# Peptides against a protein of PDB entry 4DOW: the designs that were tried, part 41

Target 1, 157 residues: chain A of PDB entry 4DOW
Amino acid sequence: TFSWVGRPLPNRKQFQQMYREICMKINDGSEIHIKVGQFVLIQGEDNKKPYVAKLIELFQNGAEVPPKKCARVQWFVRFLEIPVSKRHLLGRSPPAQEIFWYDCSDWDNKINVETIIGPVQVVALAPEEVIPVDQKSEETLFVKLSWNKKDFAPLPP

## One batch from the design tools (peptide; made by RFdiffusion4, then SolubleMPNN)

Design b2_p14_6_s4 (from b2_p14_6, 6 letters changed)
Fold by OpenDDE base, seed 3:
Structure b2_p14_6_s4 (fold): chain B 157 residues (1-157), chain A 14 residues (1-14)
Amino acid sequence: as target 1 above (157 residues)
Amino acid sequence: SADVEEIIKNRSLP
């Protein structure tokens, strides 16, 4: 179950109410609060690892019937989401914890909040910084580079 | 919840 936290933010967009925070109530009855700017795991396809995204906007879409609680996200991609034929462009075998900033606009970046599994920690690193290997995969993710479907590049500022 | 494919359209896999 998802519910908005706080009052709607000032908004100029028609048919949308924007929020800063949402509450996720999980099966054991506990609550997790997620805010704009945080990173989340999104339900993936069957037999696939969850997607990773940064929350950019939280909004209720009043144009839909019934209204939907949605988020606009910045996508990240896992290495295994890179086409096999282009993985060699990285020039190294990344650790399981590494993800990449998706630097394309061809993907829909609107999600239903019901697809959110939970928050995740994402840490930006300089290219020369070492990813800690003692951490379990999926506990903390690290990003050094972007992927634009053609090549890897330094992270956007 | 709705099907992932319906919610996240145009997000392609390799």
Scores: peptide ipSAE 0.053, ipTM 0.687, DockQ to the pose 0.452
Fold by OpenDDE base, seed 1:
Structure b2_p14_6_s4 (fold): chain B 157 residues (1-157), chain A 14 residues (1-14)
Amino acid sequence: as target 1 above (157 residues)
Amino acid sequence: SADVEEIIKNRSLP
């Protein structure tokens, strides 16, 4: 289950109440608090790894009936989500821990919070920095580049 | 779940 933490933030959006933090209650009764600005794993398709996203906004959408707890996110993509025909544009074989900032506006950036699996650590690196490779690809993810469906580019400073 | 399918659809659609 998911519940809001704290008071709603001031905003001017009709039918939306914005929050800074949400509480995720797990089966054992423990709680995980997730805040705006953190990175999360989102449930993917069968036989696919979870999606990765950065939380930009947390809000309750009162325009829906019943109201839904939602998030606006910045999407990341895994290398295997990039079309096979374009993977060569990277010019290298990335480690499993590397993800890419999705630099397109064609995807819906709104999600239901109930699709959040949990938090994940994402570290931004300069192009010249080496990505540490360990056995656990979901422990820490690394981002160096953006992907705009046409090419890869360095992250903005 | 239905919500997961909705997210997948929204994320996959151009």
Scores: peptide ipSAE 0.042, ipTM 0.660, DockQ to the pose 0.759
Fold by OpenDDE base, seed 5:
Structure b2_p14_6_s4 (fold): chain B 157 residues (1-157), chain A 14 residues (1-14)
Amino acid sequence: as target 1 above (157 residues)
Amino acid sequence: SADVEEIIKNRSLP
């Protein structure tokens, strides 16, 4: 279950109430708080790894009945989400922990918070930095580049 | 769930 944390933020959008933080209560009764700006795992397809996204907005969509708890996200893509025909453009075999900033506007950036599996750590690295692959970093994802369906590019500074 | 399906539809693999 998901519940808003704190008071709604000032917003000019007529049917949206914005929040900074949401609480996710999991089956064991524990609570996980997720804030705007954090990275999350989003439920993927069967037998596939979850999607990765950065939360940019948390809002209740009052235009829906009943109102839905939603998020706007910046999508990331895993290497395996890149079309096979384009993977060679990377010029290397990325480690499993590498993800890419999705730099296109063709995807819907709105999600239902119920699809959030939980938080995940995403670290931006400079191109020259090596992605750690040790035991300590296995839960951390790393991003160096963006993907815009045409090519990979350095992340904006 | 419907929510998962919606995400899949709106964020399909290229």
Scores: peptide ipSAE 0.050, ipTM 0.676, DockQ to the pose 0.699
Fold by OpenDDE base, seed 4:
Structure b2_p14_6_s4 (fold): chain B 157 residues (1-157), chain A 14 residues (1-14)
Amino acid sequence: as target 1 above (157 residues)
Amino acid sequence: SADVEEIIKNRSLP
């Protein structure tokens, strides 16, 4: 289950209440707090790895009946989500921990918070920095480049 | 829930 943490943020959108933080209650009774600006795993298709996203906004959508707890996200893509015919454009074989900033607007960036699996650590690196691939860092994902469906590029500032 | 099963528009794996 998901519940809002704290008071709504000031906004002028008629049918939206914005929040800074949401609480996810897990089966064992423990709670995980997720804030705007953090990275999360989103439920993927059956037998597929979860999607990766950065939380941009947390809001209750009052235009829906009943109101829905939603988030706006910046999407990332895994290497295996890149079309096979274009993977060679990277010029290297990335480690499994590397993800890419999705630099397109064709995907819906609104999600229901119920699709959030949990938080994940994402670290931005310069192109020359080495991605560590040891057991101590296996839970961490790394991003160096963006993908715009045509080519790879340096991360936006 | 139904929300978990909802497909994100244009968001798919190749």
Scores: peptide ipSAE 0.051, ipTM 0.679, DockQ to the pose 0.512

Design b2_p14_7_s1 (from b2_p14_7, 6 letters changed)
Fold by OpenDDE base, seed 2:
Structure b2_p14_7_s1 (fold): chain B 157 residues (1-157), chain A 14 residues (1-14)
Amino acid sequence: as target 1 above (157 residues)
Amino acid sequence: MKEMIEKRKKALAE
């Protein structure tokens, strides 16, 4: 289950209540607090690796009946999500831990918070930096480049 | 959820 943490932030949008933090309650009774600006794993296709996103906004959409807890995100993409015909543009075989900043706005960046699996660590690296692969960092994802469906580019500022 | 997945796949395939 998901519940808001704290009071709604000042907001001018009708029917929307903005929040800074949401609480995710897990089966074992433990709670995970997720805040705007953090990175999360989002449920994807069955038997597929989850999607990766950065939380930009947390809000309750009162225009829906019943009201929905939603988030607006910045998407990342995994290498295997890029068409085979374009993968060569990277010029290398990336490790499984590498993701790419999706530099397009051609599909909806609104999600239901119920699709959030949990938080994930994402570390930004310079292109020349080596991605560490060890047991301690197996769950850490790394981003060096953006992908705009045409080419890879340095990370946005 | 399925709608989100399908839209994502379509967008990335372009």
Scores: peptide ipSAE 0.630, ipTM 0.944, DockQ to the pose 0.804
Fold by OpenDDE base, seed 1:
Structure b2_p14_7_s1 (fold): chain B 157 residues (1-157), chain A 14 residues (1-14)
Amino acid sequence: as target 1 above (157 residues)
Amino acid sequence: MKEMIEKRKKALAE
């Protein structure tokens, strides 16, 4: 169950109410609060690792009937989501914890909040920084580069 | 959700 936290933020979109924070109630009755700017895991294909995204906006879409709780996100991609024929462009074998900033606008960046599994920690690193690979940090994901379906590049500012 | 997954897979496959 998802519910808005706080009052709607000012915006100029006719059919949308924007929010800073949403509350996710899980089965044991506990609550997880997720805010704009945080990173989340999103339900992916069966037997696949969850998708990763940064929350850009949280909004109720009043243009839909009934209204839906939605988020606009910046997508990340995992290395194994990149076509086999293009993986060589990275020039290295990335650790499992590395994800890539998706630098394209070729598909919808709106999601239903019900697809959110929970928060996740994503750390941006400079290219020369080492990604730690140990049991203590396995839950943390790291991003150094963007992927635009043609090439890897330094992260956008 | 299934639609989102399919669109994502299609876009990344290009």
Scores: peptide ipSAE 0.629, ipTM 0.944, DockQ to the pose 0.824
Fold by OpenDDE base, seed 5:
Structure b2_p14_7_s1 (fold): chain B 157 residues (1-157), chain A 14 residues (1-14)
Amino acid sequence: as target 1 above (157 residues)
Amino acid sequence: MKEMIEKRKKALAE
């Protein structure tokens, strides 16, 4: 169950009510609050690892009946989602905890909030910094580079 | 959800 936290933010977008925070209630009755700017795991294909995204906007889409709770996100991609023929462009074998900033806008960045599994920690690193790979920090993901379907590049400013 | 997944897979495959 998802519910808005606080009052709608002022905006001039027709059929949209924007929010800063949403509450996710899980089966044990506990609540997780997720805010704009945080990173989340999103449900993917049944036999695939969850997708990773940064929340840009939280909004209720009043153009739909009934209204839908939605989010706009910045996508990240996992190394294994990149075509085999292009993986060599990285020039190294990345650890499992590394993800890449998707530097394209060629598909929808809008999601339904019910696809959110939960929050996740994402840390940005410089290219020369070493990704700490240990069992205790397995939950933390790291990003060094962007992927634009053609090559890898330093993270955008 | 299925639509999102398929669009993502198609875009990344290009």
Scores: peptide ipSAE 0.629, ipTM 0.944, DockQ to the pose 0.798
Fold by OpenDDE base, seed 4:
Structure b2_p14_7_s1 (fold): chain B 157 residues (1-157), chain A 14 residues (1-14)
Amino acid sequence: as target 1 above (157 residues)
Amino acid sequence: MKEMIEKRKKALAE
């Protein structure tokens, strides 16, 4: 169950109400609050690793009947989602914790909030920084580069 | 949800 936290932000867009925060109620009855700017895991195909995204906007789409709770996101991609023929462009074998900033806008960045599994920690690193792969930080993901379907590049500013 | 997944897979396969 998802519910908005706080009052809608000032917005001139017709049929849209924007929010800063959403509440996710989980099975044990506890609540997780997720805010704009945080990173989340999004459910993918069965038996696949979940997608990773940064929340850019939270909004209720009043143009739909019934209204739907939505988010706009910045996508990340996992190394194994990149075509086999292009993986060599990285020039190294990345650890499982590394993800890449998707530097394209060629598909919809709108999601239904019901696809959100939960929050996740994503840490941006410089290229020379070592990605720690210990048990204490196993759930943390790291990003060094972007992927634009042609090559890897430094992260956007 | 299935539509979102398929569109993502198609875009990344290019």
Scores: peptide ipSAE 0.627, ipTM 0.943, DockQ to the pose 0.809

Design b2_p14_7_s2 (from b2_p14_7, 4 letters changed)
Fold by OpenDDE base, seed 5:
Structure b2_p14_7_s2 (fold): chain B 157 residues (1-157), chain A 14 residues (1-14)
Amino acid sequence: as target 1 above (157 residues)
Amino acid sequence: MKELIEKRKEALAE
């Protein structure tokens, strides 16, 4: 169950009510609050690892009947989602905890909040920094580079 | 959800 936290933010977008925070209630009755700017795991294919995204906007889409709770996100991609023929462009074998900033806008960045599994920690690192791999602790994901379907590049400013 | 998955696969494959 998802519910808005707080009052709608002022905006001039027709058919949209924007929010800063949403509450996710899980089966044990506990609540998780997720805010704009945080990173989340999003449900993918059943036998695949979940997608990773940064929340840009939280909004209720009044153009739909009934209104839908939605989010706009910045996508990340996993190394194995990149075509085999282009993986060599990285020049190294990345650890499992590395993800890449998707530097394109060629597909929809809108999601239904019901697809959110929960929050996740994402840490940005410089290219020369070592990714600390700890299999015993809670999974933290790391991003060093962007992927624009043609090559890898430093993270956008 | 299925639409998201398919659109993602198509975008990343190109």
Scores: peptide ipSAE 0.593, ipTM 0.937, DockQ to the pose 0.795
Fold by OpenDDE base, seed 2:
Structure b2_p14_7_s2 (fold): chain B 157 residues (1-157), chain A 14 residues (1-14)
Amino acid sequence: as target 1 above (157 residues)
Amino acid sequence: MKELIEKRKEALAE
């Protein structure tokens, strides 16, 4: 169950109410609050490898019937999602914890909040920094580079 | 959800 936290933010969009925070209620009754700017896991094809995204906007779309709770996100991609023919461009075998900033706007960045599995920690590193791999940080993801479907590049500012 | 998956795969395959 998802519910808005706080009052709607000032907005000029006629059929959209924007929010800063949403509450995710889990089966055990506990609640997780997720805010704009945080990183989330989104349900994908593989339950073991959900999609990763940064929340850019949280909004209720009143143009839909019934109104739906939505989010606009910045996508990340996993290495195995990159075509086999282009993986060599990285020049290394990345650890499983590495993700890449998707530097394209060629597909929809709108999601239903119901697809959010939960929050996740994403840490930005310089290209020369080593990704730590240990039991304590196995759930932490790391990003060093962007992917624009043609090549890898340093992270956007 | 399936739509998202398919569109994602298509976009990334280009």
Scores: peptide ipSAE 0.600, ipTM 0.939, DockQ to the pose 0.730
Fold by OpenDDE base, seed 4:
Structure b2_p14_7_s2 (fold): chain B 157 residues (1-157), chain A 14 residues (1-14)
Amino acid sequence: as target 1 above (157 residues)
Amino acid sequence: MKELIEKRKEALAE
């Protein structure tokens, strides 16, 4: 169950109410609050490898009947989602915890909040920094580079 | 949800 936290932000867009925070109620009855700017795991085809995204906007789409709770996101991609023929462009074998900033806008960045599994920690690193792969931080994901379907590049500013 | 998955696969396959 998802519910908005706080009052809608000032917005001139018709049929949309924007929010800063959403509450996710989980099975044990506890609540997790997720805010714009945080990173989330999103339902994918493989439950072991959910999608990763950064929340850009939270909004209720009043143009739909019934209204839907939605989010706009910045996508990340996993190495194995990149075509086999292009993986060599990285020049190294990345650890399982590494993800890549998707530097394209060629598909919809709108999601239903019901597809959110929960929050996740994503840490940006410089290229020379080592990605820790110990048991204490195996839940943390790391990003060094972007992927634009042609090559890998430094992260956007 | 399946629509999201398919759209993602199509976009990344290029």
Scores: peptide ipSAE 0.602, ipTM 0.939, DockQ to the pose 0.744
Fold by OpenDDE base, seed 1:
Structure b2_p14_7_s2 (fold): chain B 157 residues (1-157), chain A 14 residues (1-14)
Amino acid sequence: as target 1 above (157 residues)
Amino acid sequence: MKELIEKRKEALAE
């Protein structure tokens, strides 16, 4: 169950109410609060490798009937989601914890909040920084580069 | 969710 936290933020969109924070109530009755700017795991085909995204907007879409709780996100992609024929462009074998900033606008960046599994920690690193691979950091994902379907590049500013 | 998965696969496959 998802519910809005706080009052709607000012915006100019006719059929949308924007929010800063949403509350996710899980089965044991506990609550997880997720804010704009945080990173989330989103349900994918593989339960062991959910999708990763940064929350850009949280909004109720009143243009739909009934209204839906939605998020606009910045997508990340996992290395194994990149076509086999293009993986060589990275020039290295990335650790399992590395994800890539998806630098394209070729598909919808809106999701239903019900697809959110929970929050996740994503750390941006400079290219020269080492990605730690140990049990203490296995839950943390790291991003150094973007992927635009043609090449890998330094992260956007 | 199924729609999201399909659209994602299609976009990344290009």
Scores: peptide ipSAE 0.603, ipTM 0.939, DockQ to the pose 0.757

Design b2_p14_7_s3 (from b2_p14_7, 5 letters changed)
Fold by OpenDDE base, seed 2:
Structure b2_p14_7_s3 (fold): chain B 157 residues (1-157), chain A 14 residues (1-14)
Amino acid sequence: as target 1 above (157 residues)
Amino acid sequence: MKELIEKRKKALAE
């Protein structure tokens, strides 16, 4: 179950109410609050490898019937999502914890909040920094580079 | 959800 936290933010969009925070209620009754700017896991084809995204906007779309709770996100991609023919461009074998900032806008960045599995920690590193791999940080994802479908590049500012 | 998955796969395959 998802519910808005706080009052709607000032907005000029006619059929949209924007929010800063949403509450995700889990089966055990506990609640997780997720805010704009945080990173989340989104349900994908593989339950073991959900999609990763940064929340850009949280909004209720009143143009839909019934109104739906939505989010606009910045996508990340996992290495194995990159075509085999282009993986060599990285020049190394990345650890499983590495993700890449998707530097394209060629598909929809709007999601239903119901597809959010939960929050996740994403840490930005310089290209020369080593990704730590240990039991304590196995749930932490790391991003060093962007991917624009043609090449890898340093992270956007 | 399936739509998102398919669109994502298509976009990344290009």
Scores: peptide ipSAE 0.611, ipTM 0.941, DockQ to the pose 0.730
Fold by OpenDDE base, seed 1:
Structure b2_p14_7_s3 (fold): chain B 157 residues (1-157), chain A 14 residues (1-14)
Amino acid sequence: as target 1 above (157 residues)
Amino acid sequence: MKELIEKRKKALAE
């Protein structure tokens, strides 16, 4: 169950109410609060490798009947989601914890909040920084580069 | 959700 936290933020979109924070109530009755700017795991085809995204907006879409709780996100991609024929462009074998900033706008970046599994920690690193690979940091994902379906590049500012 | 998965897979395959 998802519910809005706080009052709607000012915006100019006719059919949308924007929010800063949403509350996710899980089965044991506990609550997880997720804010704009945080990173989340989103249900994908593989339960062991959910999608990763940064929350850009949280909004109720009043244009739909009934209204839906939605999020606009910045997508990340996992290395194994990149076509086999293009993986060589990275020039290295990335650790399992590395994800890539998806630098394209070729599909919808709107999701239903009900697809959110939970929050996740994503740490941006400079190219020269080492990604730690140990049990203590296995839950943390790291991003150094963007992927635009043609090449890897330094992260956007 | 299924729609998201299919569209994502299609986009990344290009």
Scores: peptide ipSAE 0.611, ipTM 0.941, DockQ to the pose 0.756
Fold by OpenDDE base, seed 3:
Structure b2_p14_7_s3 (fold): chain B 157 residues (1-157), chain A 14 residues (1-14)
Amino acid sequence: as target 1 above (157 residues)
Amino acid sequence: MKELIEKRKKALAE
């Protein structure tokens, strides 16, 4: 289950109440708090790796009945989500931990919070920095580049 | 959920 944490934030978006934090209650009763600005895993296809996104906004959509808990996100894409014919544009074989900032607005960036699996760590790296793929620590994803469906580019500031 | 998946796949396939 998901519940808002704290009071709604002031905003000018019609029919939306914005929040800075949401609580995700796990089956064992434990709670995970997720805040705007954090990265999350989002449920995808059953036999695929989950999607990755950065939370930009948390809001209750009052236009729906009943109101729906939603989030606006910045999407990331995994290398294997990029068409086979374009993967060569990267010029290298990326490690499994690398994801790419999706630099397009060609589909909705709104999700239902119920699709959130949990938080994930995403670290931005310079192109020359090595991704530590051999670490024994918790799963961490890394981003160096953006993908705009045409080519890879340096991350936006 | 399925709708999001399909839209995503379609967009990325372009």
Scores: peptide ipSAE 0.606, ipTM 0.940, DockQ to the pose 0.817
Fold by OpenDDE base, seed 5:
Formats: C-alpha cells, sequence, structure tokens
Structure b2_p14_7_s3 (fold): chain B 157 residues (1-157), chain A 14 residues (1-14)
C-alpha cells in the first residue's frame, strides 16, 4: 500500500499533484518513507535482478481514471543489460555492485509507484576509487560512469 | 510492467 505524505507541492502542471514523500506500508505493518532524490529498486522481469533508479518526481496523475500514483526517475543500468558486443568498451570487468547512469531519454521515465520494491543505497565514486565489495553486509551499489548506448563516460555534472 | 520491460530491453539492445 502506497500513500502520500504531506500536502501537494505548488506547481502549474495540469492534471498533476506533486509530492515530496510517499509512504510504503509492507506486510508486517511497518512503514517505509521514500523521498524525492532517493534511490529505489523497481520490479523487473521475474527472473531478473531489480532495476535501479533515482526518484526525480513523485506525482498523482489526474489524467487517469482513477488517478494513479506515479514517479519520474533517472534510470541506471546493470553491466549485463549492455549488449555483449559493447561490453569491451568498459576495458575492465566490473564488480557485481557497479551500476551505470543511463545517459539517454529514449524510453519512458515514468513508473507506477506500485512497482517500487524498496529503497537502496547508491554511492557515486571517482573512476580511480576502489569499490568496496562486502558480501556480508547490506548491498550498496556504486556508480562511476554513464552509459549512452555508444560508450562509457564520466558521470554528468 | 510488461510494457516497461519490453521497451527497456529494446532500447538497450540498440
Amino acid sequence: as target 1 above (157 residues)
Amino acid sequence: MKELIEKRKKALAE
């Protein structure tokens, strides 16, 4: 169950009510609050690892009947989602905890909040920094580079 | 959900 936290933010977008925070209630009755700017795991294919995204906006889409709770996101991609023929462009074998900033807008960045599995920690690192791999602790994901379907590049400013 | 998955796969395959 998802519910808005707080009052709608002022905006001039027709058919949209924007929010800063949403509450996710899980089966044990506990609540998780997720805010704009945080990172989340999003449900993918059943036998695939979850997608990773940064929340840009939280909004209720009043153009739909009934209204839908939605989010706009910045996508990340996993190394194995990149075509085999282009993986060599990285020049190294990345650890499992590395993800890449998707530097394209060629598909929809709107999601239904019901697809959110939960929050996740994402840390930005410089290219020369070592990714600390700890299989015993809670999974933290790391990003060093962007992927634009043609090459890898430093993260956008 | 299925639409998102298919669009994502198609975009990344290019």
Scores: peptide ipSAE 0.602, ipTM 0.939, DockQ to the pose 0.810

Design b2_p14_7_s4 (from b2_p14_7, 5 letters changed)
Fold by OpenDDE base, seed 4:
Structure b2_p14_7_s4 (fold): chain B 157 residues (1-157), chain A 14 residues (1-14)
Amino acid sequence: as target 1 above (157 residues)
Amino acid sequence: MEKLIEERKKALAE
């Protein structure tokens, strides 16, 4: 169950109400609050690793009946989602915890909030920084580079 | 959801 936290932000867009925060109620009755700017795991194909995204906007789409709770996201991609023929462009074998900023807009970046599994920690690193792969930080994901389907590049500002 | 998944897979395969 998802519910908005706080009052709608000032917005002139017709049929849309924007929010800063949403509440996710989980099975044990506890609540997790997720804010714009945080990173989330999103359900993917069955038996696949979940997608990773940064929340850019939270909004209720009043143009739909019934209204839908939605989010705009910045997508990340996993190394194994990149075609085999292009993986060599990285020049190294990345650890499982590394993800890449997807620097394209060729598919929808709007999601239903019900597809959110939960929050996740994503840490941006400089290229020379070592990605720790110990048990204490196994849940943390790391990003150093972007992927634009042609090459890897430094992260956007 | 299925539409999003298919679009993602198609885009990344290029």
Scores: peptide ipSAE 0.659, ipTM 0.948, DockQ to the pose 0.812
Fold by OpenDDE base, seed 2:
Structure b2_p14_7_s4 (fold): chain B 157 residues (1-157), chain A 14 residues (1-14)
Amino acid sequence: as target 1 above (157 residues)
Amino acid sequence: MEKLIEERKKALAE
């Protein structure tokens, strides 16, 4: 289950209540707090390869009946989601832990918070930095570049 | 969710 943490933030949008933090309650009764600006795993087609996103907004959409707890996100993409014909543009074989900042707005960036699997650590690296691959960092994802469906580029500021 | 997945796959395929 998901519940809001704290009071709604000041907001000018009708029918929307903005929040800074949401609480995710897990089966064992433990709670995980997720905040705007953090990275999350989102349910995808493949349970073994969930989507990765950065939380931009947390809000309750009162225009829906019943009201829905939602989030607006910045998407990342995995290398294998890029068409085979364009993968060569990277010029290297990336490790499984590398993801790419999706630099397009051609699909919805609004999600239901119920699709959030949990938080994930995403570390930004310079292109020349080596991605560490070890047991301690297997759950950590790394981003060096953006992908805009045409080419890879340095990360946005 | 299914709609999101389909739209994502379509967009990335372009």
Scores: peptide ipSAE 0.665, ipTM 0.949, DockQ to the pose 0.744
Fold by OpenDDE base, seed 5:
Structure b2_p14_7_s4 (fold): chain B 157 residues (1-157), chain A 14 residues (1-14)
Amino acid sequence: as target 1 above (157 residues)
Amino acid sequence: MEKLIEERKKALAE
């Protein structure tokens, strides 16, 4: 169950009510609050690892009947989602905890909040910084580079 | 969600 926290933020977008925070209630009755700017795991294909995204906006879409609770996100991609023929462009074998900032807008960046699995920690690192690899878990993910379907590049400012 | 998954897979394959 998802519910808005606080009052709608002022905006001039028709059919949209924007929010800063949403509450996710889980089965044991506890609540997790997720805010704009935080990172989340999103349900992917059944046999795939969850998608990773940064929340840009939280909004209720009044154009739908009934209104839907939605989010606009910045996508990240996992190394194994990149075609085999292009993986060599990285020049190294990344650890499992590394993800890449997707630097394209060629698919939808709007999601239903119901697809959010939960929050996740993402840490930005400089290229020369060492990723603390934990082979037992992926509690923290790390990002050094962006991917634009052509090459890897330093993170955007 | 299925639409999103398919669009993502198609875009990344290019």
Scores: peptide ipSAE 0.658, ipTM 0.948, DockQ to the pose 0.796
Fold by OpenDDE base, seed 3:
Structure b2_p14_7_s4 (fold): chain B 157 residues (1-157), chain A 14 residues (1-14)
Amino acid sequence: as target 1 above (157 residues)
Amino acid sequence: MEKLIEERKKALAE
């Protein structure tokens, strides 16, 4: 169950009510609050790792009947989602925790909030920084580079 | 969701 937290934010987008925060109620009755700017795991294929995205906007889509709770996201991609023929362009074997900022707009970046599995920690690192791989550490993903389907590039400051 | 997944897969495959 998802519900808005707080009052709608002023915006100029037609048929959209924007929010800063949404509440996700878990099976045990506990609640997780997710805010714009945070990172989330999004349901993908059944036998695949969940997608990773940064929440850019939270909005109710009033153009639909009934209105849908949606999010606009910045997509990340996992290394294994990149074609085998292009993986060598990274020049290294990335750890499992590394994800890449998807620097393209060739598919929809709007999701239904129901597809959100939960929050996830994503840490931006400089290219020279080492990604810590600790089995005892909590799940944390790291991003150093963007992927634009042609090559990898450093993230802008 | 299925449409999104398919579009994503298609785009990334390019």
Scores: peptide ipSAE 0.663, ipTM 0.949, DockQ to the pose 0.821

